Peptides against a protein of PDB entry 7C96. Designs and how they scored, part 24

Target 1, 73 residues: chain A of PDB entry 7C96
Amino acid sequence: PVIPDDFRCPISLELMKDPVIVSTGQTYERTCIEKWLQAGHGTCPKTQQTLTSTVLTPNYVLRSLIAQWCEAN

## One batch from the design tools (peptide; made by RFdiffusion4, then SolubleMPNN)

Design b2_p13_7_s3 (from b2_p13_7, 7 letters changed)
Fold by OpenDDE base, seed 1:
Structure b2_p13_7_s3 (fold): chain B 73 residues (1-73), chain A 13 residues (1-13)
Amino acid sequence: as target 1 above (73 residues)
Amino acid sequence: SLEEEIQKALELY
């Protein structure tokens, strides 16, 4: 079945397993955004906005929704 | 396009 766009990481384009929210409100796969930050970038990959913080907040709601979708499909 | 360039860059990670 077709994976909902909101369930795909903007970077990897794959179904997210550990979605995290950055300061701009965008969500990415943890490993992807960490690599981006480690590469020296301080902006949001998708929006190019400067991150006010490098803290990554787990998106538990999305994680749950994705899990439910996976179980049903 | 710029969008395509960004997309390609993002896919590197």
Scores: peptide ipSAE 0.080, ipTM 0.722, DockQ to the pose 0.154
Fold by OpenDDE base, seed 3:
Structure b2_p13_7_s3 (fold): chain B 73 residues (1-73), chain A 13 residues (1-13)
Amino acid sequence: as target 1 above (73 residues)
Amino acid sequence: SLEEEIQKALELY
């Protein structure tokens, strides 16, 4: 079935397995955003806003929703 | 798109 856009990483465009939230409120796949940050970038890929923090917060709600979707599809 | 450009850039890393 078609994957909901909100369940896809803005970078990889794939279904997220470990979604994390950056300071701007955008969510990405952990591995993708970590690569971006490790490359020396300090901005949000999607919004291009400067990140006030490089802390990555697990998006447990979204992770749960994705898991539920995967079970049903 | 921006997302496509970012993906291409990340492929270099």
Scores: peptide ipSAE 0.118, ipTM 0.738, DockQ to the pose 0.161
Fold by OpenDDE base, seed 2:
Structure b2_p13_7_s3 (fold): chain B 73 residues (1-73), chain A 13 residues (1-13)
Amino acid sequence: as target 1 above (73 residues)
Amino acid sequence: SLEEEIQKALELY
């Protein structure tokens, strides 16, 4: 079935397994955004906004929704 | 553009 756009990482375009939220409110796969940050980037890949923090917050709700989707499909 | 640069960088991941 078609994967909902909101369930795919803006970077990898793959179904997220460990979605995390950055300071801009955008969500990415943890590994993808960590690589981006480790590369020295200080902006949000999707919005290009400067990150006010490099803290990554787990998006538990989205993780749950994705898990449910995976079980059903 | 900045967008293009970001897109190129994103291709690395």
Scores: peptide ipSAE 0.087, ipTM 0.733, DockQ to the pose 0.161
Fold by OpenDDE base, seed 4:
Structure b2_p13_7_s3 (fold): chain B 73 residues (1-73), chain A 13 residues (1-13)
Amino acid sequence: as target 1 above (73 residues)
Amino acid sequence: SLEEEIQKALELY
């Protein structure tokens, strides 16, 4: 079945396994956004906004929703 | 363009 857009990482375009939230409120796969930051970028890939923080917060709610979706599909 | 550059960068990950 088609993966809901909100469940896909904006970078990898794949179903997220470890979704994290950046300062702009956007969510990415942890490994993808970490690589972006490590490459020296200080902006949000999706919105192009400057990140006010490089802290990555686990999106537990989304993780659970994705898990539920996977169980049903 | 900036959008194009970002798109290209995203494809690297």
Scores: peptide ipSAE 0.080, ipTM 0.727, DockQ to the pose 0.163

Design b2_p13_7_s4 (from b2_p13_7, 8 letters changed)
Fold by OpenDDE base, seed 2:
Structure b2_p13_7_s4 (fold): chain B 73 residues (1-73), chain A 13 residues (1-13)
Amino acid sequence: as target 1 above (73 residues)
Amino acid sequence: SLEDEIKEALKKY
């Protein structure tokens, strides 16, 4: 089935398993954004905005939605 | 699209 665009990580383009929100409000797969940050980048990959924080907040709602989608498909 | 090109470039991360 077709994977909803909002369920795909902007970096890996794959279905997110552990989605996290950055300071700009964008959501990424945890491992992808962590690698980006560890590479020395301080910007949001998608928007190129400077991150005001490196804190990664779990997107529990999206995680649940993706899980529900996976169960149904 | 440009966004797609950027996403492709970001895959390595």
Scores: peptide ipSAE 0.084, ipTM 0.692, DockQ to the pose 0.135
Fold by OpenDDE base, seed 1:
Structure b2_p13_7_s4 (fold): chain B 73 residues (1-73), chain A 13 residues (1-13)
Amino acid sequence: as target 1 above (73 residues)
Amino acid sequence: SLEDEIKEALKKY
């Protein structure tokens, strides 16, 4: 079945397993965004906005929705 | 598209 766009990481384009929210409100796969930050970037990959914080907040709601979708499909 | 180009570039991370 077709994976909903909102369930795909903007970087990997794959179904997110550990989605995290950055300061701009965008969500990415944890490993992807961590690599981006470790590479020395301080901006949001998708929006190019400067991150006010490098804290990554787990998107539990999305994680749950994705899990439910996976179970049903 | 531009979006696709950006996504492709970002996939290396």
Scores: peptide ipSAE 0.087, ipTM 0.693, DockQ to the pose 0.139
Fold by OpenDDE base, seed 4:
Structure b2_p13_7_s4 (fold): chain B 73 residues (1-73), chain A 13 residues (1-13)
Amino acid sequence: as target 1 above (73 residues)
Amino acid sequence: SLEDEIKEALKKY
């Protein structure tokens, strides 16, 4: 079945396994955004906005929604 | 687009 857009990482375009929220409110797969930051970038890949923080917050709600979707599909 | 370029670049990681 078609994966909902909100469940896919904006970078990898794959179903997120460990979604994290950045300061701009966008959510990415942890490994993808970590690599972006480690490469020296300080902007949000999706919006190009400057990140006010490099803290990555787990998106537990989304993780649960994705898990539920996977169970049903 | 810039977004596309970023996505493609990050897929290499």
Scores: peptide ipSAE 0.110, ipTM 0.724, DockQ to the pose 0.146
Fold by OpenDDE base, seed 3:
Structure b2_p13_7_s4 (fold): chain B 73 residues (1-73), chain A 13 residues (1-13)
Amino acid sequence: as target 1 above (73 residues)
Amino acid sequence: SLEDEIKEALKKY
């Protein structure tokens, strides 16, 4: 079935397995955003806004929703 | 759109 856009990483365009939230409120796959940050970028890939923090917060709600979707599809 | 352009540019990561 078609993967909901909100379940896809803005970088990889794939279904997220370990979604994390950046300071701008956008969510990415952990490995993707970590590579972006490690490359020396200090902005949000999707919005181009400057990140006020490089802390990555697990999006447990979205992770759960994705898991539920995967079980049903 | 701008979002699409960004997504295309970010595929290498």
Scores: peptide ipSAE 0.096, ipTM 0.700, DockQ to the pose 0.136

Design b2_p13_8_s1 (from b2_p13_8, 5 letters changed)
Fold by OpenDDE base, seed 5:
Structure b2_p13_8_s1 (fold): chain B 73 residues (1-73), chain A 13 residues (1-13)
Amino acid sequence: as target 1 above (73 residues)
Amino acid sequence: SIEEQIELGREYF
């Protein structure tokens, strides 16, 4: 089935399992963005804006939506 | 570019 763009990690391009929000408001798969940050990068992959914080906030709503989508498909 | 940033991220997977 066609995976909604909003359900795909901008980096891996795969369906997100543990989506997290960065300071710019963009959402990524946790493992992807953590590797990006661990490599010393301080910008948002999607927007290229400087991250004002390295805190990663779980996107529970999106996680739920993805789970529901997976059950329906 | 966005493509460059994404590519850089993928190098660490």
Scores: peptide ipSAE 0.070, ipTM 0.719, DockQ to the pose 0.167
Fold by OpenDDE base, seed 1:
Structure b2_p13_8_s1 (fold): chain B 73 residues (1-73), chain A 13 residues (1-13)
Amino acid sequence: as target 1 above (73 residues)
Amino acid sequence: SIEEQIELGREYF
């Protein structure tokens, strides 16, 4: 089945397993965004906005939705 | 561009 766009990481384009929200409100796979930040970038890959914080907040709602979708498909 | 930035991100995962 086709993976919903909202369930795919903007960077890897793969189904997210550990989705996290950055300060701009965008969600990415944790490992992808962490490597982006570790490389010295301080902007949001999707929006190019400067991140006001490097704190990554788990997107539990999305994680749950993805899990439910995977179970049904 | 957005595409370029995303591409740069893909180099690290």
Scores: peptide ipSAE 0.067, ipTM 0.721, DockQ to the pose 0.174
Fold by OpenDDE base, seed 2:
Structure b2_p13_8_s1 (fold): chain B 73 residues (1-73), chain A 13 residues (1-13)
Amino acid sequence: as target 1 above (73 residues)
Amino acid sequence: SIEEQIELGREYF
Protein backbone atom coordinates (compact mmCIF):
# COMPACT_ATOMS: atom_id res chain seq x y z
CA PRO B 1 0.00 0.00 0.00
CA VAL B 2 1.01 3.63 -0.55
CA ILE B 3 2.50 5.11 2.61
CA PRO B 4 1.14 8.57 3.47
CA ASP B 5 3.84 11.23 3.11
CA ASP B 6 3.30 12.42 6.68
CA PHE B 7 4.13 8.94 7.96
CA ARG B 8 7.50 8.76 6.23
CA CYS B 9 10.73 10.10 7.69
CA PRO B 10 12.04 13.04 5.64
CA ILE B 11 15.51 11.49 5.81
CA SER B 12 15.02 7.76 5.25
CA LEU B 13 11.76 8.15 3.31
CA GLU B 14 10.58 5.06 5.17
CA LEU B 15 7.62 4.51 7.47
CA MET B 16 8.52 5.89 10.89
CA LYS B 17 8.64 3.51 13.84
CA ASP B 18 9.87 5.87 16.54
CA PRO B 19 8.95 9.39 15.39
CA VAL B 20 10.46 12.28 17.35
CA ILE B 21 9.98 16.04 17.10
CA VAL B 22 12.92 18.44 16.97
CA SER B 23 12.93 22.05 18.16
CA THR B 24 11.69 23.30 14.78
CA GLY B 25 8.57 21.18 15.03
CA GLN B 26 9.55 18.74 12.30
CA THR B 27 9.30 15.00 12.90
CA TYR B 28 11.89 12.35 11.99
CA GLU B 29 12.70 8.74 12.74
CA ARG B 30 14.69 8.81 16.00
CA THR B 31 17.66 6.84 14.67
CA CYS B 32 17.91 9.04 11.58
CA ILE B 33 17.92 12.38 13.36
CA GLU B 34 20.25 11.09 16.08
CA LYS B 35 22.80 10.09 13.43
CA TRP B 36 22.38 13.48 11.78
CA LEU B 37 23.09 15.25 15.07
CA GLN B 38 25.97 12.93 15.94
CA ALA B 39 27.53 13.82 12.59
CA GLY B 40 27.85 17.37 13.87
CA HIS B 41 24.88 19.02 12.19
CA GLY B 42 23.01 21.66 14.11
CA THR B 43 20.20 22.29 11.65
CA CYS B 44 16.86 20.74 10.81
CA PRO B 45 17.18 18.61 7.65
CA LYS B 46 13.74 19.61 6.36
CA THR B 47 13.69 23.33 7.15
CA GLN B 48 17.43 24.06 7.41
CA GLN B 49 16.65 26.12 10.51
CA THR B 50 19.15 26.14 13.35
CA LEU B 51 18.08 23.85 16.18
CA THR B 52 17.62 25.71 19.46
CA SER B 53 17.73 22.43 21.37
CA THR B 54 19.00 18.90 20.85
CA VAL B 55 16.08 17.47 22.82
CA LEU B 56 14.05 14.95 20.85
CA THR B 57 10.39 14.72 21.86
CA PRO B 58 8.49 11.52 21.09
CA ASN B 59 5.57 12.16 18.74
CA TYR B 60 3.12 9.80 20.41
CA VAL B 61 0.16 10.97 18.39
CA LEU B 62 1.89 10.23 15.12
CA ARG B 63 3.17 6.91 16.44
CA SER B 64 -0.41 5.96 17.22
CA LEU B 65 -1.69 7.07 13.82
CA ILE B 66 1.00 5.07 12.07
CA ALA B 67 0.20 2.03 14.19
CA GLN B 68 -3.46 2.30 13.25
CA TRP B 69 -2.55 2.59 9.58
CA CYS B 70 -0.29 -0.45 9.79
CA GLU B 71 -3.05 -2.52 11.35
CA ALA B 72 -5.37 -1.65 8.49
CA ASN B 73 -2.78 -2.22 5.76
CA SER A 1 18.04 23.37 -1.29
CA ILE A 2 15.92 21.14 0.90
CA GLU A 3 16.64 18.18 -1.36
CA GLU A 4 20.37 18.77 -1.13
CA GLN A 5 20.26 19.11 2.65
CA ILE A 6 18.38 15.84 3.02
CA GLU A 7 20.65 14.12 0.53
CA LEU A 8 23.71 15.19 2.49
CA GLY A 9 22.15 13.72 5.60
CA ARG A 10 21.50 10.39 3.91
CA GLU A 11 25.19 10.00 3.22
CA TYR A 12 25.62 9.10 6.87
CA PHE A 13 23.16 6.21 6.72
Scores: peptide ipSAE 0.052, ipTM 0.698, DockQ to the pose 0.130
Fold by OpenDDE base, seed 4:
Structure b2_p13_8_s1 (fold): chain B 73 residues (1-73), chain A 13 residues (1-13)
Amino acid sequence: as target 1 above (73 residues)
Amino acid sequence: SIEEQIELGREYF
């Protein structure tokens, strides 16, 4: 089945396992965005907006939705 | 690299 766009990491293009929200409101796979930040970048990969914080907030709702989708498909 | 991965996926942004 086709993975919904909202469930795919903008970087890896794969189904997210540990989705996290950045300061711009965009969601990425944790490992992907951490690598981006560790490389010295301070912008949002998708929007190119400057991040006001490097705090990564778990997107628990999305994690749950993805789990439900995986169960059904 | 992560930069390369992003570049390859830019069409989806």
Scores: peptide ipSAE 0.095, ipTM 0.712, DockQ to the pose 0.740

Design b2_p13_8_s2 (from b2_p13_8, 5 letters changed)
Fold by OpenDDE base, seed 2:
Structure b2_p13_8_s2 (fold): chain B 73 residues (1-73), chain A 13 residues (1-13)
Amino acid sequence: as target 1 above (73 residues)
Amino acid sequence: SIEEQIEKGREYF
């Protein structure tokens, strides 16, 4: 089945398993954004805005929605 | 561009 765009990581383009929110409000797969940050980048891949924090907040709501979608498909 | 920015990031994966 076609994966909803909002369920795919902007970087990997794959279904997110551990979605996290960055300071700009955008959500990415944890592994992807961590590698991006570790590479020395200080901006949000999607918006190009400067990150005001390196804290990654788990997007539990999205994780749940994705899980529900996976169960149905 | 957004596409270019994301593509550059993908090079690390």
Scores: peptide ipSAE 0.052, ipTM 0.694, DockQ to the pose 0.129
Fold by OpenDDE base, seed 4:
Structure b2_p13_8_s2 (fold): chain B 73 residues (1-73), chain A 13 residues (1-13)
Amino acid sequence: as target 1 above (73 residues)
Amino acid sequence: SIEEQIEKGREYF
């Protein structure tokens, strides 16, 4: 079935497995955003806002919601 | 643009 937009990484466009939140509040797949940052980018891919921190916070709620969706679909 | 930026990001995956 169609994957909900909120469950897709804005970069890979795939179902997120390890979603993390950046300083702007946007969520990405960990590996995707890490590569983005490692490449020298200092902005949020989705909003183009400058990141105030490089800390990546696990989005446990979303991770759980995705897991529940996968169980049902 | 945002689209361009995201597309550039995809190059690393």
Scores: peptide ipSAE 0.055, ipTM 0.697, DockQ to the pose 0.172
Fold by OpenDDE base, seed 5:
Structure b2_p13_8_s2 (fold): chain B 73 residues (1-73), chain A 13 residues (1-13)
Amino acid sequence: as target 1 above (73 residues)
Amino acid sequence: SIEEQIEKGREYF
């Protein structure tokens, strides 16, 4: 089935399993954004804005929505 | 560009 755009990581383009929110409000797969940050980048891959923080906040709402979608499809 | 940033990120995966 067609995966909703909001459910796919902007980097991997795959269905997110552990979505996290960065300071710009964008959501990415945890492993993807962690690798990006570990590589020394300080910007948001999607918006290119400078991250004001490297704190990653779990997007539990999205995780739940994705899980529900997977069960229905 | 956005595409460039995303593409750069993909290089680490």
Scores: peptide ipSAE 0.067, ipTM 0.707, DockQ to the pose 0.171
Fold by OpenDDE base, seed 1:
Structure b2_p13_8_s2 (fold): chain B 73 residues (1-73), chain A 13 residues (1-13)
Amino acid sequence: as target 1 above (73 residues)
Amino acid sequence: SIEEQIEKGREYF
């Protein structure tokens, strides 16, 4: 089935398994955004906004929604 | 551009 855009990481374009929220409010797959930050980037890939923090917050709601979708499809 | 930035990011994955 077609994966909803909101369930795909903006970087990998794959279904997110460990979605995390950055300071700009955008969500990415943890491994993807961590590599981006480790490479020396200080901006949000999707918006190009400067990150005010490098803290990554788990998006538990989205994680749950994705899990539910996977069970149904 | 946003697309360019995302593309550059993908190079690390």
Scores: peptide ipSAE 0.070, ipTM 0.714, DockQ to the pose 0.173

Design b2_p13_8_s3 (from b2_p13_8, 6 letters changed)
Fold by OpenDDE base, seed 5:
Structure b2_p13_8_s3 (fold): chain B 73 residues (1-73), chain A 13 residues (1-13)
Amino acid sequence: as target 1 above (73 residues)
Amino acid sequence: SIEEQIELGRKYF
């Protein structure tokens, strides 16, 4: 089935399993963004804006929506 | 560009 764009990690382009929100408001798969940060990058992959914080906030709403989508498909 | 940033990130997967 066609995976909604909002359910795909901007980096991996795969359905997110553990989506997290960065300071710019963009959401990524946790493992993807963690590797990006560990590599020393301080910008948002999608917007290229400088991250004001390296805190990663779980996107519980999106995780739930994705889970529901997976059940239905 | 967005493509460059994404590609850069993918190098660490």
Scores: peptide ipSAE 0.091, ipTM 0.739, DockQ to the pose 0.167
Fold by OpenDDE base, seed 2:
Structure b2_p13_8_s3 (fold): chain B 73 residues (1-73), chain A 13 residues (1-13)
Amino acid sequence: as target 1 above (73 residues)
Amino acid sequence: SIEEQIELGRKYF
């Protein structure tokens, strides 16, 4: 089935399993954004905005929506 | 561009 764009990580382009929100409000797969940050980048891949924090907040709502979609597909 | 930024990031994955 076609994966909704909002359910795919902007970096990996794959269905997110552990979506996290960065300071800019964009959501990425945790492992992807962590590697991006570990590489020394201080910007948001999607928006190119400077990150004001390195804190990654779990996007529980999206995780739930993706889980529901996976159950149906 | 956004595409370029993401592509640069992909080098580490």
Scores: peptide ipSAE 0.064, ipTM 0.711, DockQ to the pose 0.127
Fold by OpenDDE base, seed 1:
Structure b2_p13_8_s3 (fold): chain B 73 residues (1-73), chain A 13 residues (1-13)
Amino acid sequence: as target 1 above (73 residues)
Amino acid sequence: SIEEQIELGRKYF
């Protein structure tokens, strides 16, 4: 089945397993965004906006939705 | 561009 766009990481384009929200409100796979930040970048890959914080917040709602989708498909 | 930045990010995952 086709993976919904909202369930795919903007960087890896793969189904997210550990989705996290950055300060701009965009969601990425944790490992992808962490490596981006570790490389010295301070912007949001998708929007190019400067991040006001490097705190990554788990997107539990999305994680649950993805899990439910995977179970059904 | 957005595409360029995403491509750059892909180098690290």
Scores: peptide ipSAE 0.085, ipTM 0.740, DockQ to the pose 0.174
Fold by OpenDDE base, seed 4:
Structure b2_p13_8_s3 (fold): chain B 73 residues (1-73), chain A 13 residues (1-13)
Amino acid sequence: as target 1 above (73 residues)
Amino acid sequence: SIEEQIELGRKYF
């Protein structure tokens, strides 16, 4: 089945396992965005907006939705 | 690299 766009990491283009929200409100796979930040970047990969914080917030709702989708498909 | 992945995926942004 086709993975919903909202469930795919903008970087890896794969189904997210540990989705996290950045300061711009965009969601990425944790490992992907951490690598981006560790490389010295301070912008949001998708929007190119400057990040006001490097704090990564787990997107628990999305994690749950993805789990439900995986169960059904 | 992560930068390369982003470049390849930018068409989806």
Scores: peptide ipSAE 0.115, ipTM 0.733, DockQ to the pose 0.753

Design b2_p13_8_s4 (from b2_p13_8, 6 letters changed)
Fold by OpenDDE base, seed 5:
Structure b2_p13_8_s4 (fold): chain B 73 residues (1-73), chain A 13 residues (1-13)
Amino acid sequence: as target 1 above (73 residues)
Amino acid sequence: SIEEAIEQGRKYF
């Protein structure tokens, strides 16, 4: 089935398994954004805004929604 | 730029 755009990581373009929120409010797959940060980038891949923090906050609501979607599809 | 590529929907990793 067609994966909702909000469930896809902007970096990997795949269904997110461990979605995390960055300081700009955008959500990415944890492993993808960690690699981006480790590569020396300090901006949000999607918005190009400078990250005010490198803290990654788990998006539990989205994780749950994705899990529910996977069960139904 | 890499950020622009991602914004345009092109896979990076």
Scores: peptide ipSAE 0.130, ipTM 0.744, DockQ to the pose 0.323
Fold by OpenDDE base, seed 2:
Structure b2_p13_8_s4 (fold): chain B 73 residues (1-73), chain A 13 residues (1-13)
Amino acid sequence: as target 1 above (73 residues)
Amino acid sequence: SIEEAIEQGRKYF
């Protein structure tokens, strides 16, 4: 089935397993955004806005929604 | 760039 765009990481384009929110409010797969940050970048890949923090917050709601979608499809 | 890749809908990593 067609994967909802909101369920795919903007970077990997794959269904997110461990979605995390950056300071700009955008959500990415943890491994993807960590690689980006580890490369020394301080901006949000999608919006190019400067990150006010490098803290990654788990998006539990989205994780749950994705899990539910996977179970149904 | 990754930003361009995202815009183009292409995988970066």
Scores: peptide ipSAE 0.178, ipTM 0.776, DockQ to the pose 0.245
Fold by OpenDDE base, seed 1:
Structure b2_p13_8_s4 (fold): chain B 73 residues (1-73), chain A 13 residues (1-13)
Amino acid sequence: as target 1 above (73 residues)
Amino acid sequence: SIEEAIEQGRKYF
């Protein structure tokens, strides 16, 4: 089955396992965004907006939706 | 760049 675009990390292009939200509201796979931040960047990869915080918030809603989709497909 | 990769739907890392 085709994976919904909203379930894919913008960076890895893969189904997200540990989706996290950055300060701009965009969601990425945790490992991907952490690599970006560790490289010294302070911007959102997708929007190029400066991150007001480097805190990564788990996107539990999306995680749940992905899990449900995986069970059904 | 990562921004270009995302825009083009290509893998960066």
Scores: peptide ipSAE 0.292, ipTM 0.843, DockQ to the pose 0.243
Fold by OpenDDE base, seed 3:
Structure b2_p13_8_s4 (fold): chain B 73 residues (1-73), chain A 13 residues (1-13)
Amino acid sequence: as target 1 above (73 residues)
Amino acid sequence: SIEEAIEQGRKYF
């Protein structure tokens, strides 16, 4: 079935497996955002806003929702 | 740019 847009990483365009939240509140696949940050960037890919922190917070709620969706589909 | 790629639904990496 069609993957909900909110379940896809904005960068990879794939279903997120390890979604993490950046300081701007946007969520990305961990590997994707880490690659972006490791390249020396300090901005949010989607919004271009400067990140006030480089801490990546696991989005457990979204991870759970994705898991539920995958189980049902 | 990455933000334009995201907006247009194109893969950046």
Scores: peptide ipSAE 0.433, ipTM 0.895, DockQ to the pose 0.234

## One batch from the design tools (peptide; made by RFdiffusion4, then SolubleMPNN)

Design b2_p14_1_s1 (from b2_p14_1, 7 letters changed)
Fold by OpenDDE base, seed 3:
Structure b2_p14_1_s1 (fold): chain B 73 residues (1-73), chain A 14 residues (1-14)
Amino acid sequence: as target 1 above (73 residues)
Amino acid sequence: SKEEALEEARKIAS
């Protein structure tokens, strides 16, 4: 089945397993955004906005939605 | 551009 766009990481383009929210409100796969930050970047890849914080907040709601979708498909 | 940034992030992420 076709994976909903909202369930794909903007970076890897794959189904997210550990989605995290950055300060701009965008969600990415943890591994992908961590590598971006570790490389010295302080901006949101999708919006190019400067991150006000480097804290990564787990998106449990999205994780749950993805899990439900995977169970049904 | 926004797409360029995503492409760079994709390269870094492998």
Scores: peptide ipSAE 0.682, ipTM 0.930, DockQ to the pose 0.912
Fold by OpenDDE base, seed 1:
Structure b2_p14_1_s1 (fold): chain B 73 residues (1-73), chain A 14 residues (1-14)
Amino acid sequence: as target 1 above (73 residues)
Amino acid sequence: SKEEALEEARKIAS
């Protein structure tokens, strides 16, 4: 089955396992965005907006939706 | 561009 676009990380283009929300509201796979930040970047890859915070908030709702989708497919 | 940024992030994450 086709993976919904909203379930794919904008960076890895793969199904997210540990989705996290950045200050801009965009969601990425944790490992992907952490590597981006560790490389010295302080912007949101998708929007290019400057991140007001480097805090990564787990997107539990999305994680749950992805899990449900995986169970059904 | 936005796509270029994503591409760079993709390279870093690989």
Scores: peptide ipSAE 0.685, ipTM 0.931, DockQ to the pose 0.955
Fold by OpenDDE base, seed 2:
Structure b2_p14_1_s1 (fold): chain B 73 residues (1-73), chain A 14 residues (1-14)
Amino acid sequence: as target 1 above (73 residues)
Amino acid sequence: SKEEALEEARKIAS
């Protein structure tokens, strides 16, 4: 079925498995954003805003929602 | 642009 846009990583365009929130509030797949940061970038790919922190916070709510969607589809 | 940044991030992640 059609994957909800909010469940897709802005980078990989795939269903997120380990969604994390960056300082700008945007959510990405952990591996995708980590690679971006490791490449030396300090901005949010989607918003282009400078990240005030490199801390990645797990988006447990979204992870749960995605899991529920996967179980139903 | 935002799309360009996402494209670069996509290249790095792939």
Scores: peptide ipSAE 0.678, ipTM 0.930, DockQ to the pose 0.928
Fold by OpenDDE base, seed 5:
Structure b2_p14_1_s1 (fold): chain B 73 residues (1-73), chain A 14 residues (1-14)
Amino acid sequence: as target 1 above (73 residues)
Amino acid sequence: SKEEALEEARKIAS
């Protein structure tokens, strides 16, 4: 089935399993964005905006939507 | 560019 673009990580381009929201409001797969931050980057890959915080907030709503989609497809 | 940043992030994540 065709995976909705909003369900794919902008970095890995794969269906997200553990989506997290960064300070800019963009969502990424946790492991992908953590590796980016650990590499010394302090910007949002998609927007290039400087992150005002390194806190990663779980996107539980999206996680649930993805799970529901996977069950139906 | 934005795409270049994503490409670099993709390399790091791979």
Scores: peptide ipSAE 0.683, ipTM 0.930, DockQ to the pose 0.931

Design b2_p14_1_s2 (from b2_p14_1, 6 letters changed)
Fold by OpenDDE base, seed 3:
Structure b2_p14_1_s2 (fold): chain B 73 residues (1-73), chain A 14 residues (1-14)
Amino acid sequence: as target 1 above (73 residues)
Amino acid sequence: SLDEQLALAREIAA
């Protein structure tokens, strides 16, 4: 079935397994955004907004929604 | 641009 766009990482374009929220509110796959930060970048890949923090917050709600979707499809 | 930065992020994460 068609994977909802909101369930895909903006970077990898794949179904997110470990979605995390950055300071701008955008969500990415953890490994993707970590690589971006490790490369020395301090902006949000999707919006170009400067990140006010490098803290990555697990998006548990989205993780749950994705899990439910996977179970049903 | 937005597209350019996102493309760069994809390259780095690949």
Scores: peptide ipSAE 0.755, ipTM 0.944, DockQ to the pose 0.945
Fold by OpenDDE base, seed 2:
Structure b2_p14_1_s2 (fold): chain B 73 residues (1-73), chain A 14 residues (1-14)
Amino acid sequence: as target 1 above (73 residues)
Amino acid sequence: SLDEQLALAREIAA
């Protein structure tokens, strides 16, 4: 089945398993954005906006929506 | 550019 674009990580382009929100409000797969930050980058990959914080907030709502979609498909 | 940064992020995450 066709995976909804909102369920794909902007970096990996794959279905997110552990989605996290960065300071700009964009959501990424945790492993992808952590590698980006560990490489010394301080901007949002998708928007190029400067990250005001390196805190990664779990997107539980999206995780739940993805899980529901996976169960139905 | 936006495309270039995403491409770099993909390379790092691969």
Scores: peptide ipSAE 0.752, ipTM 0.943, DockQ to the pose 0.944
Fold by OpenDDE base, seed 4:
Structure b2_p14_1_s2 (fold): chain B 73 residues (1-73), chain A 14 residues (1-14)
Amino acid sequence: as target 1 above (73 residues)
Amino acid sequence: SLDEQLALAREIAA
């Protein structure tokens, strides 16, 4: 089935397994954004906005929605 | 550009 766009990581373009929210409000797969940050980048890949924090907040709501979708499809 | 940055991010993450 077609994966909803909101469930895909903007970087990997794959279904997110461990979605995290960055300071700009965008959500990415944890491993993808961590690699970006570790490479020395301090901007949001999707918006180019400067990250005001490097804290990555788990998006549990989205994780749950994705899990529900996977169960139904 | 936004596309270029996303492309770079994809290369780094791959």
Scores: peptide ipSAE 0.754, ipTM 0.944, DockQ to the pose 0.944
Fold by OpenDDE base, seed 5:
Structure b2_p14_1_s2 (fold): chain B 73 residues (1-73), chain A 14 residues (1-14)
Amino acid sequence: as target 1 above (73 residues)
Amino acid sequence: SLDEQLALAREIAA
């Protein structure tokens, strides 16, 4: 089945397993955005906005939605 | 550009 765009990481283009929200409000796969930050980048990959914080907030709602989708498909 | 930065992020994450 076709994976909804909102469930795909903008970086990996794969179904997110551990989605996290950055300071700009965009959501990415944790491992992808951590690698980006560790490489010394301080901007949002999708919007180029400067990140005001490096804190990554788990997107539990999205994680749940993805899990439900996977169970149904 | 936005596309270029996203592409770079993909390379780093690969």
Scores: peptide ipSAE 0.752, ipTM 0.943, DockQ to the pose 0.946

